# Designs tried in a protein design run: peptides against a protein of PDB entry 6J54. Part 191

Target 1, 223 residues: chain A of PDB entry 6J54
Amino acid sequence: NENLFASFIAPTMMGLPIVTLIIMFPSLLFPTPKRLINNRTISIQQWLIQLTSKQMMAIHNQKGQTWSLMLMSLIMFIGSTNILGLLPHSFTPTTQLSMNLGMAIPLWSATVFTGFRYKTKTSLAHFLPQGTPALLIPMLVIIETISLFIQPVALAVRLTANITAGHLLIHLIGGATLALLNINTMTAFITFTILILLTILEFAVALIQAYVFTLLVSLYLHD
Target 2, 42 residues: chain B of PDB entry 6J54
Amino acid sequence: QFQFTGIKKYFNSYTLTGRMNCVLATYGGIALLVLYFKLRSK

## One batch from the design tools (peptide; made by RFdiffusion4, then SolubleMPNN)

Design b2_p22_8_s2 (from b2_p22_8, 18 letters changed)
Fold by OpenDDE base, seed 5:
Structure b2_p22_8_s2 (fold): chain B 223 residues (1-223), chain C 42 residues (1-42), chain A 22 residues (1-22)
Amino acid sequence: as target 1 above (223 residues)
Amino acid sequence: as target 2 above (42 residues)
Amino acid sequence: DLLLKYLLEELAEIARLAELLA
């Protein structure tokens, strides 16, 4: 059972952590265009970035659109790391809760502080939903305050849990297929088919989780 | 659309200013309660 | 937030009914 979780341990080479190199590697896959007419791959990447940028920043005003570079870099980073993590014998940094908290807490705090700085009245009013009965106001304000502090935790745990669970399922089903190869070939083939479908699903989940993570950060900024 | 008079003008859950004042009053009340218990324990 | 608003509206209606019955 411990062998199953060995893929989630931070890899080291000769006692030196290579996690930093793994984190920086996805940035090499997205080079900056230098020509007016770029390669097909770069053109597709820029096209996707523009589409996602237009969709995510549509809810923000002009001042909120200054976060476009930050949010787009975030979604590209998380998305690329999650996809690369699905490669055989690869380590996904986003499976580490510490890393996701390291991203979630600063971004969350930045959105909260920017809200208090520029929209103090709206930010304070956000702790009380509109139309609340008078007797429930004190209790609801407390609950909403607690809910605010749970946001960065939920943001980090959601990403970590989804990616980690996906990796774990792939390993479990993969191990089951290998065990059934010598027992029943037909059953092993069925299990292998499930494994393929699961891997395709995990590719989609990897992209969706990157989008949801960035979208929620953007949504907190909009509030 | 909403007409409030008296204390409801400043403390209501329908207007932006009213909600803000309710939140501030709640935090102020909690702070006073905490201060009361701390001073009482001394 | 939308779900919370719905729940609060239901609670407000119950409170109004309770006041009418009292």
Scores: peptide ipSAE 0.030, ipTM 0.654, DockQ to the pose 0.013
Fold by OpenDDE base, seed 1:
Structure b2_p22_8_s2 (fold): chain B 223 residues (1-223), chain C 42 residues (1-42), chain A 22 residues (1-22)
Amino acid sequence: as target 1 above (223 residues)
Amino acid sequence: as target 2 above (42 residues)
Amino acid sequence: DLLLKYLLEELAEIARLAELLA
């Protein structure tokens, strides 16, 4: 039934797309600090940003740490949009493959281009793993080349599939729970328990996928 | 470190320069094959 | 079938965006 995918349709009002407003909304949840000692919410946010920044940028040198602002903004954006998408009747822009490809392809191309510009020898050498038998070199170079071009697609599909699948499961199990209330209350309670556990899991998945997406972009920059 | 002589010095899967040269040689070979078939068709 | 249709629609939207950028 098409009602299963109704939550994934881009919302419009009077024929005007409001997706742009939804994309910009998470930015309001992360205000810039104006004081030396801020409120509890802002202090926790800054602490989390610093913690994740130190963790992700530990693999990069000074040149790679120039990307820290972009990578941290990316993880905050994807994470916030994914969490907000778990609200009832909300639209998650990251469920759209076009949205994720729009982020993945430019970032991937930028990391690859940066690698070829500043580390040309190392970047070209990555098409051939160390210690490869001589007879397998041509085939493996082709495979690694294909693997490189699949990276942006895999990056976008991974995020889209995980978020979309989670949303679908919540809707399906939620609908089944409501239907079973009038049939078997005991079974409905079991499905409801599964729904609660799945919802908790999806909160974790929402954050993990944001982290993985940003981490892989960072890894491509490092390699 | 590995000690290489002759053609293995420039084309090997262990050194950074050797790996780079192998990649370039592979792409060069593919380009020549594509060029050959393109010229053969006409 | 509907999931496949949805995915195809998403791919079509990507293609439309690619055409706009070209």
Scores: peptide ipSAE 0.134, ipTM 0.726, DockQ to the pose 0.060
Fold by OpenDDE base, seed 3:
Structure b2_p22_8_s2 (fold): chain B 223 residues (1-223), chain C 42 residues (1-42), chain A 22 residues (1-22)
Amino acid sequence: as target 1 above (223 residues)
Amino acid sequence: as target 2 above (42 residues)
Amino acid sequence: DLLLKYLLEELAEIARLAELLA
């Protein structure tokens, strides 16, 4: 069963880590527009970025909209890496919890520190929801404090677990389909159909997780 | 809006200032408890 | 936050019932 997790091992070539090149590869797929009328691909990309940026930044003030570049780059990075990771024999960096924690913790800490720096009173008030009964105030403050510190972990684990689980399911069902081809072709066809449907689902999950990750970071900034 | 008098003016779960004070009071109480146990062990 | 607000509403209802029964 070690072969099951072989796809999650960080690839190296001649002792040099290729992970850096893999992480930088998605940036090549999104070139900056140079012309007034761009190619169809670039036009679609810019259109999607504009739509998502309008939706993400609609809840933020002018100060919060300064984070638009970072948030949009984040969603494009995670989304592109997740989609590219669904290619056969590809390595998905977002399956590594270390990478996702490396993104989640700094972004979370930046949003929390920004809140305490500029909106100290409101940020402290967030530890106690409005309308809480008096007897529940001390316990609820503690729970909300714990909840705050779990946010970066939950953000990283959610992305890691969803992408990793999807890859594992594709490998397992794909392996089962291959094994069933020599036993029962009809059953193998059914399993293959499930594999195709699962692959389509994973494409959707790849985009959704990128959106959710960026959205939650944006929401933490808004708070 | 809400009108509170007495101690409820400073400690309530409805106003922003009241919520902040409740949070600070909770953290202060916990800090004092931790400090008490730390000093007791010495 | 939205889920927490919902949970707090439920807890507030329970607290009110507890106070009524006490």
Scores: peptide ipSAE 0.026, ipTM 0.664, DockQ to the pose 0.015
Fold by OpenDDE base, seed 2:
Structure b2_p22_8_s2 (fold): chain B 223 residues (1-223), chain C 42 residues (1-42), chain A 22 residues (1-22)
Amino acid sequence: as target 1 above (223 residues)
Amino acid sequence: as target 2 above (42 residues)
Amino acid sequence: DLLLKYLLEELAEIARLAELLA
């Protein structure tokens, strides 16, 4: 099983970790615009960022829209790292739970604290859903409190599990395909077809998970 | 909108203020229970 | 939240029955 998880080991060069370089690499794919009319690639990127920004910030007021830069940078970072992670022999930093927790916990804390700071009454009221029977109030408040604390964990684990599971599945099916090439070519072809379909699915999952992660952070901010 | 009288005016699950008070009361009750057991154990 | 609301409605019915029995 060590061979299965070898792709998730943090890469090092002569004992020095190069994870920092890998994390910074996606930034090179998004150069800052310097012209009024940029290249087609940059224009498409800016257009996509504007579309996602308008969609994500539509639910927020003026104060919430101040988070637009951070949220857009977050979705672009997670999305780009996830997509780049699907390249062969690549290391995906988002497969590391430590990284995702490092993003989820501060962002969750910031949204919760922001909610308590500007909307104290509403934030406190969220621990008790409207219309709750009187007998269920104490228990439900406790459950909602626990649910709140599970949010950052669920946010991090969701991203980590989806990306990691996808990578593992690709490696397993890929390994099975290679093994079947010498046993049964027809079965190997079927397995290879499944691998292709799975890879396409993982590309979609990579983007969806980035979007969901950012959306949930934004939703917590909205309260 | 519901019209509440008495204690239900301040502690209800329908109004924003009532929900907030219920949450605070629940936390206060839990805190008192924890303090009670902590003081009892000492 | 919709699922929670539905669940709360079901629990509300149970609570009303419990209040009737109490």
Scores: peptide ipSAE 0.026, ipTM 0.662, DockQ to the pose 0.014

Design b2_p22_8_s3 (from b2_p22_8, 17 letters changed)
Fold by OpenDDE base, seed 2:
Structure b2_p22_8_s3 (fold): chain B 223 residues (1-223), chain C 42 residues (1-42), chain A 22 residues (1-22)
Amino acid sequence: as target 1 above (223 residues)
Amino acid sequence: as target 2 above (42 residues)
Amino acid sequence: SDLLKYLLEQLAGIAELTELAL
């Protein structure tokens, strides 16, 4: 059991947590452009960022577009960390629930408070869906209030669970493949093929979860 | 536009103001209930 | 149709960038 979760233990060097360096490492992969015509890799990155920015901010008004920089930085951070986490024996900080909660709760709070500040009436009215029968109003308001507070938890758990489950599955199938190499080579080859397909899927999941996390934060701001 | 008369004018689930008032009334009611039980316990 | 056109334009842009990157 300990071997299954060994990859999720925070790495330390000389008793010092190296997790901080791991978290900061993805930022080195996205240098700031200094030229009109940038390097090929930087140009591709900027193009992708612009595309994702246009897609995510299309649903927001001008006031909501102020959050574009933060949302884009968030998606780039989560996406890059998730992708780097799929490297062999790499540690993904986003597998830690504490980190995801640390991101989700402040962002959720910011969106909720921003909504209350600029659209107080609409935000308060959001606790009661339109057309609700009169007898169900008190109960539904309570449910919607609870639902609101569950949002940051659901956001963090979704990201953590998807990435963690993916990593766990890769390790399990990988371990099974290694074990089967000495038992049945043919079965080991099949299992290895499944592992490859799974890793490809996890790359997609990593990007999707980053997008969903950022999108939901954006949607909470819009509502 | 919805035409409501009486209490339904201020407390309805269709208008924005009505929904807001319903939410505020619900929270106010809960707060009063909590206050009542706290005062009763003393 | 508009969505398809948009997606095709995006794919064309990606293709051009990949050709420049290689």
Scores: peptide ipSAE 0.019, ipTM 0.654, DockQ to the pose 0.016
Fold by OpenDDE base, seed 1:
Structure b2_p22_8_s3 (fold): chain B 223 residues (1-223), chain C 42 residues (1-42), chain A 22 residues (1-22)
Amino acid sequence: as target 1 above (223 residues)
Amino acid sequence: as target 2 above (42 residues)
Amino acid sequence: SDLLKYLLEQLAGIAELTELAL
């Protein structure tokens, strides 16, 4: 019962929050290149960043490509924190809804305000889809305005729910596997196999959720 | 290409300007309704 | 009940962040 959510409690040492250090830790895993030909690990990392940047910025115009640095930093941060969170008995900052909202709301607000500043006509027209019957225009505009305000909430909840649910499931199945080792080894082997498959899936989910989060932010910027 | 005349030229769901005007009109209508109910309660 | 407590803690964290942001 209480042990299920124990891993999601903010870690503190001597009354001081370690959460700040945990959030800053992934930045140390991405050193700046100092040589023209770097180490193999750094070269692969840079190659991956270039591939993701090309995929995400292909949708944007030159003005939207100005946000490439911020979006790439965001995807690297969320992706690295999610992957590190899959370590046994580790704390994932992205499981905290407050953190995800703290990232989503400012970014969403920035995209909305930049849209109104540079593309005012298109941004206002976005509240009404093309080809809408005249009688449905007032209702649809209201729905689209509500939809706009739900976007940051949906963005944060999607990331938090997927990472949290996956993390909880890994811990539950892992705990069940350990408990079944002393009861039935055959059943324990089945649950262990499920655990392995689930962990592989969660690695993929961790990367996908980071990508989706940044992609949606970029999409809101483009719209 | 769509050719609109009259009121449909300014308020349509196909052109960019028409869509913008429709959105502004809806917000203006809501604001007037809120103002009406606020003044009625006094 | 534990899930509810967890959700309430998350909401409290959001409230603290909003207070700092405002």
Scores: peptide ipSAE 0.184, ipTM 0.722, DockQ to the pose 0.060
Fold by OpenDDE base, seed 3:
Structure b2_p22_8_s3 (fold): chain B 223 residues (1-223), chain C 42 residues (1-42), chain A 22 residues (1-22)
Amino acid sequence: as target 1 above (223 residues)
Amino acid sequence: as target 2 above (42 residues)
Amino acid sequence: SDLLKYLLEQLAGIAELTELAL
């Protein structure tokens, strides 16, 4: 049990948390461009940022597009941390629910308060879907209110669960592969193939979850 | 467009204002109930 | 919640039917 979850323990050195350094490390991978025509890596990064920005901001008006910087930084942060977390024996901060809650709750609250501030009537109206029978209005409003408060929790748990589950599967299948090397080589080869396929899948999941997390935050902003 | 008269003008599930009022009324009702039970206990 | 959205959609459908029936 201890070896299984060892990768999820927050790393420390001399009693000092290294998590801060790990969180800050992805920022070094995205340097600020200085030239009109940059290196291939920077150009690709900018292209991806522009592409995702256009997709996410397409649903927002001019006021909503003000959040573009925050949302793009969020997706870049989560995406980069998730990808780096797939490195062998690396620690992924996004596997920590506390971190994801720390991101989700403020962002969610900001979107909700922004909605109430600028679109008070519309935001309040969202607690009651259109065409609701009069008798069901009070109960439905309560349910919708509860649903609203579950949003930040669901947002954080979704990201945490997906990334953590992926890591656990990789460790389990990897451990099984190693155990089967001396027992049955053919079976070990099969499990190794599954491990490779799973690793590829987890790379995709890492990016998708970053995108979904940011997209949902953006969607909450759109109300 | 919907044409409502009487109480339905202010409380309906179709218009934006009506929906808002319904939500506010619901919250107000819940708040009053909570206050009632708190005051009843003391 | 997708489930909640589904339920709300169903309730909305019932509401529409109720309006048609009345």
Scores: peptide ipSAE 0.052, ipTM 0.719, DockQ to the pose 0.015; fails the geometry check
Fold by OpenDDE base, seed 4:
Structure b2_p22_8_s3 (fold): chain B 223 residues (1-223), chain C 42 residues (1-42), chain A 22 residues (1-22)
Amino acid sequence: as target 1 above (223 residues)
Amino acid sequence: as target 2 above (42 residues)
Amino acid sequence: SDLLKYLLEQLAGIAELTELAL
């Protein structure tokens, strides 16, 4: 089973970690527009950014919309890294829980502190759901407080688990396909077909998880 | 549409202010309990 | 959570099939 997880080990070259270069690589795929009418690729990218920005920031006020740049950069980073991770023999940084925690904790803390600074009453009231019986108030406040601190962990684990599970499934079916090539070619063909369908699903999962991660950060900001 | 009088005006689970006060009271109670146990141990 | 559950179920199925194939 260790060989299955070998693809998730942080890659090194000549004893030097190349994870930093891998993390920075998606930035090269999104060049800054230089012309009023750019090429088709950049135009589609800008259109997608504007579409997702309008959709995601629709729930925020003007002060909340100040976070649009950060949230859009976050979704572009996570989305691009997840898609690039589906390339053969590539390393996906978002499969590392440490990286996702490194993103989730600061963003979560920033949203919580922003809520306490500008919406103190609403933020404090959020620890007690409306309509709670009087006898359950202390218990529920404690549970909601614990739930708040679990949010960054859940955010990181959700992204890590979904991306890692998809990669593991692709590796398992891919390995099974190669093993069956010398045993039964017909069965190997069926397994390969399943691998193709799964790869298409993982492309969708990669984008959805990037969106969900960013959306939840946005929802925490909205309080 | 909620009319509260007395203590229920300040501590209720339906109004925003009431919910806030309940949360603050809960945290205050926990803080006092922690302080009590720390002082008792010494 | 539903997606994770689905992926975990698929992984479990593949693991079982791998054990049967070996």
Scores: peptide ipSAE 0.092, ipTM 0.699, DockQ to the pose 0.018

Design b2_p22_8_s4 (from b2_p22_8, 17 letters changed)
Fold by OpenDDE base, seed 4:
Structure b2_p22_8_s4 (fold): chain B 223 residues (1-223), chain C 42 residues (1-42), chain A 22 residues (1-22)
Amino acid sequence: as target 1 above (223 residues)
Amino acid sequence: as target 2 above (42 residues)
Amino acid sequence: SDLLKYLLQELAEIARLAELAL
């Protein structure tokens, strides 16, 4: 049973953590364009970045659009790491809650501090929703304050849980298929079909979670 | 749309300024309470 | 139980990192 979670242990080689190399690996997949007309792969990448940037930054002012580079790098990093994690025997750094917290907390803090710095009135007013009864104001302000501090945790946990759960299901169904190959070939074929469908779903989930994480950071910046 | 008079003009849950003032008042009150209990406990 | 152990290990690692950062 411990073998189910063995794939989530941070890999080491000769006692040295190779997690840093794994985290840096996705950067190699996105080389900088050097020509006016690049290869098809690079062109598609730039096109996707442009589309996502237009969609995400449409809600921001010009000052908020300065965050476009960071947000696009974030979504590309998370997305690429999640997709690469679906490769067999690969380790996804985003399954580690520590990593996701390491990303969520600074980004959340930056957005909150930016909001307080440039939009102090709106940021402070956000702690009290409109139309609240006077008697509930102090309680609701406290709750909203707590909710604010839970946001970075929610971002990290959401990403970690979704990616980890998907990987666990793939491992479980994959293990079941291997076990059933020696018992019943027909049932093994059914489970294998489910595994394929699940893998396709996890590819979608990987991209969606990257988008949601970045989008929520963007929304917090807009506030 | 909303016309408030008196203290409700500054402390309301509908206007942006009113909401801000309510939040500041709440934080100020909590801070004063915490300070009061800390000073009393010593 | 294994999931709980895994989650506890993750929390322990986070706590360790937090202690190191403080």
Scores: peptide ipSAE 0.162, ipTM 0.733, DockQ to the pose 0.039
Fold by OpenDDE base, seed 3:
Structure b2_p22_8_s4 (fold): chain B 223 residues (1-223), chain C 42 residues (1-42), chain A 22 residues (1-22)
Amino acid sequence: as target 1 above (223 residues)
Amino acid sequence: as target 2 above (42 residues)
Amino acid sequence: SDLLKYLLQELAEIARLAELAL
C-alpha cells in the first residue's frame, strides 16, 4: 500500500521543503523564563529540565558537566518532536533516518574524540576488557573496535525504528478498525481499544526513546 | 594490584597500561599485515 | 516491496544530502 508510507514523506510546499520549519517549531514551545516565579507551564518545564539534568549529570565530573546544555537541548528536542509527531496527520522528523544519523554521528564522534583527547590511555584501554584471557585479546580488540563504529548507527536506527514502527502500527490498526466498523462492530470496538492502548504506549515510547538516545550519548561521553 | 614480570609487565589484560599496549600491538599487527599484502600485490 | 521502496528512498535522500554536504 503506497498510502501506508504517505505520512512519512517529507512535506514540501511549492517545491520548498517545510521540514526546517517543522524542526524549529518545538523550540517555540519552550520559552525562556523571565521571572523568578513563572506560570505553571514554564515552571513544570523548568522542573523537568532540572530533574533530568541532575539525573543525567550525576555520572559526570565537572568537565563532563560542560556537556549539560547540549545533552539537555538534545533530549528536549527529540522528546518534543516525538510527542508532536503523534498528533493526527503530523509529520515526525525523527522518523527520517537521515535526521537521526545527522544527530548521532556528530555527537558520537565528538564523544569519542573528546575521550581520546583527554583520556587517551583509558580510551584505548576500553578496546580490551579487563581480565581477558591472553589468547582472546586480538579477536576481542577487533570486535570491540567494530562495536565502537556500530554505536552511531545503532543509536540512529534505534530511534528511527521505534518511532517509525509505532507510527506504522497505529496506522495499520487504525485502518483495520475503520474497515471492521462496517463488518463487525464488536470486533471493531476491540481493535479500537487496542489502538487506544497502543497510542498511550507510543507516547511513552516517544519519551523513552528521547531519554535513551541522550543517555547513550552521555554514556559514551563518560566511557 | 598485580605484579607482573617480563613481557607480561607491558602486555597484560589487567593493568591499564598493559591493556593499552595490547590494543596498540593488535592495531600495529593489523597494519603490518595490510602493508604486507599491499606490497605483495605490487 | 513498499517497505523496500521506502527504505531505498530514505537511503537515496541520505545520499543526496551527503552529496550536498561535500
Scores: peptide ipSAE 0.160, ipTM 0.745, DockQ to the pose 0.059
Fold by OpenDDE base, seed 5:
Structure b2_p22_8_s4 (fold): chain B 223 residues (1-223), chain C 42 residues (1-42), chain A 22 residues (1-22)
Amino acid sequence: as target 1 above (223 residues)
Amino acid sequence: as target 2 above (42 residues)
Amino acid sequence: SDLLKYLLQELAEIARLAELAL
C-alpha cells in the first residue's frame, strides 16, 4: 500500500531539488506576447485571462483592482500545475500541503492586513453580524474570530485534499483495471470506462479548484 | 434609520460603530480575564 | 491506515518547515 503514496514523494535528482524546476515549468507554457497579432494559442490564452479577470475583479473597487495581476498569476499557476499533474506518473506540487500552506497563509495575511489598514472599522465590525441578540455577542465574536483563523487552513486543505484524492482514485482504479485484465475482461472494460470518466472529471476539478482558491482569496480581500 | 440613545448608542448590533465597539469590548474583556488568571497564578 | 500515516508524515514535514521558519 505504500506504493500508492510513493508518487507523492518530492522528487530529487542527485540530491538536488528538482521540485523547483517542476514549479517553474508551467510558466514556460504562457509566453509573453511580442506582436500585435499573436499566435492563435497566445491569443486564446490572453482572451481567457481577460475573461476571468473581468469576472473576478467585478466585485472590487479601484483599490482592489490593483490585486488583479497577482490573482490572475495565482489562478494560472495553480490551474496549470493541477492539469500537468494529471499526466501519467507525474508529480503535482499542489498535492503537497506545505506548498499550498505556503501560498495560502501569505495571501490570507495580506488580505486581512489590507482590510485592517484601509477599512479598520468595517474589518472589526465583521466579527459581529448585524441583528445579533445582546446576550450572544461575546460568544459569537469568539466564534467569528476562530473562523477567521480557520480560513487559511481551509483554503490550503481544500486544494490539497481535492487534488490528492483525485490522484489517488486514478491510481487505484487504474491499478484495479490492470489487475482485472487477466481475471475478467468484461469487468476490466467497465472499470476502464469508469477510469476515463473519472479522468475527465479530475480535469474539471483541477480547473475548478484553481478558480475557487483564487476566488476565495479575492472574497477575503473584499471582506 | 436607527435611533439609539444612551448605552445602546455605543453598543448595538445594528450600526457599524456599535458592532465595532462590541467587538472591542469583547476582546478587552478576554484580555482582562487572561491577565487576571496570569497574575493570579504568579 | 496508510492514508493516516501519509497525512501524519505530511504534518510532520510541515511542522519541521515551520520550526525552520521561526
Scores: peptide ipSAE 0.180, ipTM 0.729, DockQ to the pose 0.039
Fold by OpenDDE base, seed 2:
Structure b2_p22_8_s4 (fold): chain B 223 residues (1-223), chain C 42 residues (1-42), chain A 22 residues (1-22)
Amino acid sequence: as target 1 above (223 residues)
Amino acid sequence: as target 2 above (42 residues)
Amino acid sequence: SDLLKYLLQELAEIARLAELAL
């Protein structure tokens, strides 16, 4: 079973980590526009970015929309890395909890501190839900405080767990399919069909998780 | 609108200011408790 | 058990990085 997690080991070349190059690789897929009318691929990318940008930032005020560039870069980065990670024998950096925590914690802290800076009264009031019985106020404030600190952890773990679990399932079912090829071809065909369906699902999950990650960061900024 | 009088005017769970004051009071109470136990142990 | 080992390894790596940062 040690082979199951071999794909999650950070790749190195001659003892030097090449994870940096892998993380930088998705950036090559999104070249900057240089012409008024670009290629079809670039045009579709820009169109998609504009649509997602309008959708994501529609709930924010003008001050919140200053984060649009960062949030869009985040969703594009996570989405592209997740999709590329579904390629055969590809290393997905977002399966590493350290990377996701490295993204989640600073972004979460930035949103929280931004909230406290510009909306201090509202941010402090969020620790106590409206209409709380008087006897439950102290305990609920503590719970909400704990909940706040769990947010970056939940944000990182959600992304990591979903992508990692998807990869594990693909590897397990894929391995089972290969093993069943010599035992029962019909059963192998069924498992292969399930593998294909699962792979399609994981593509969707990859995009959804990128969206949810960015959306939650944006939502924390909206407080 | 709720009309609160006395202490409930400043500490309530319905108004924004009241909620903020409740949160600050809770944190202040916890800080005082921690300070008390810290000073007591010394 | 393998998943647990993997998770523990990830946590250990995070802990090592955190310890290095502190």
Scores: peptide ipSAE 0.176, ipTM 0.737, DockQ to the pose 0.040

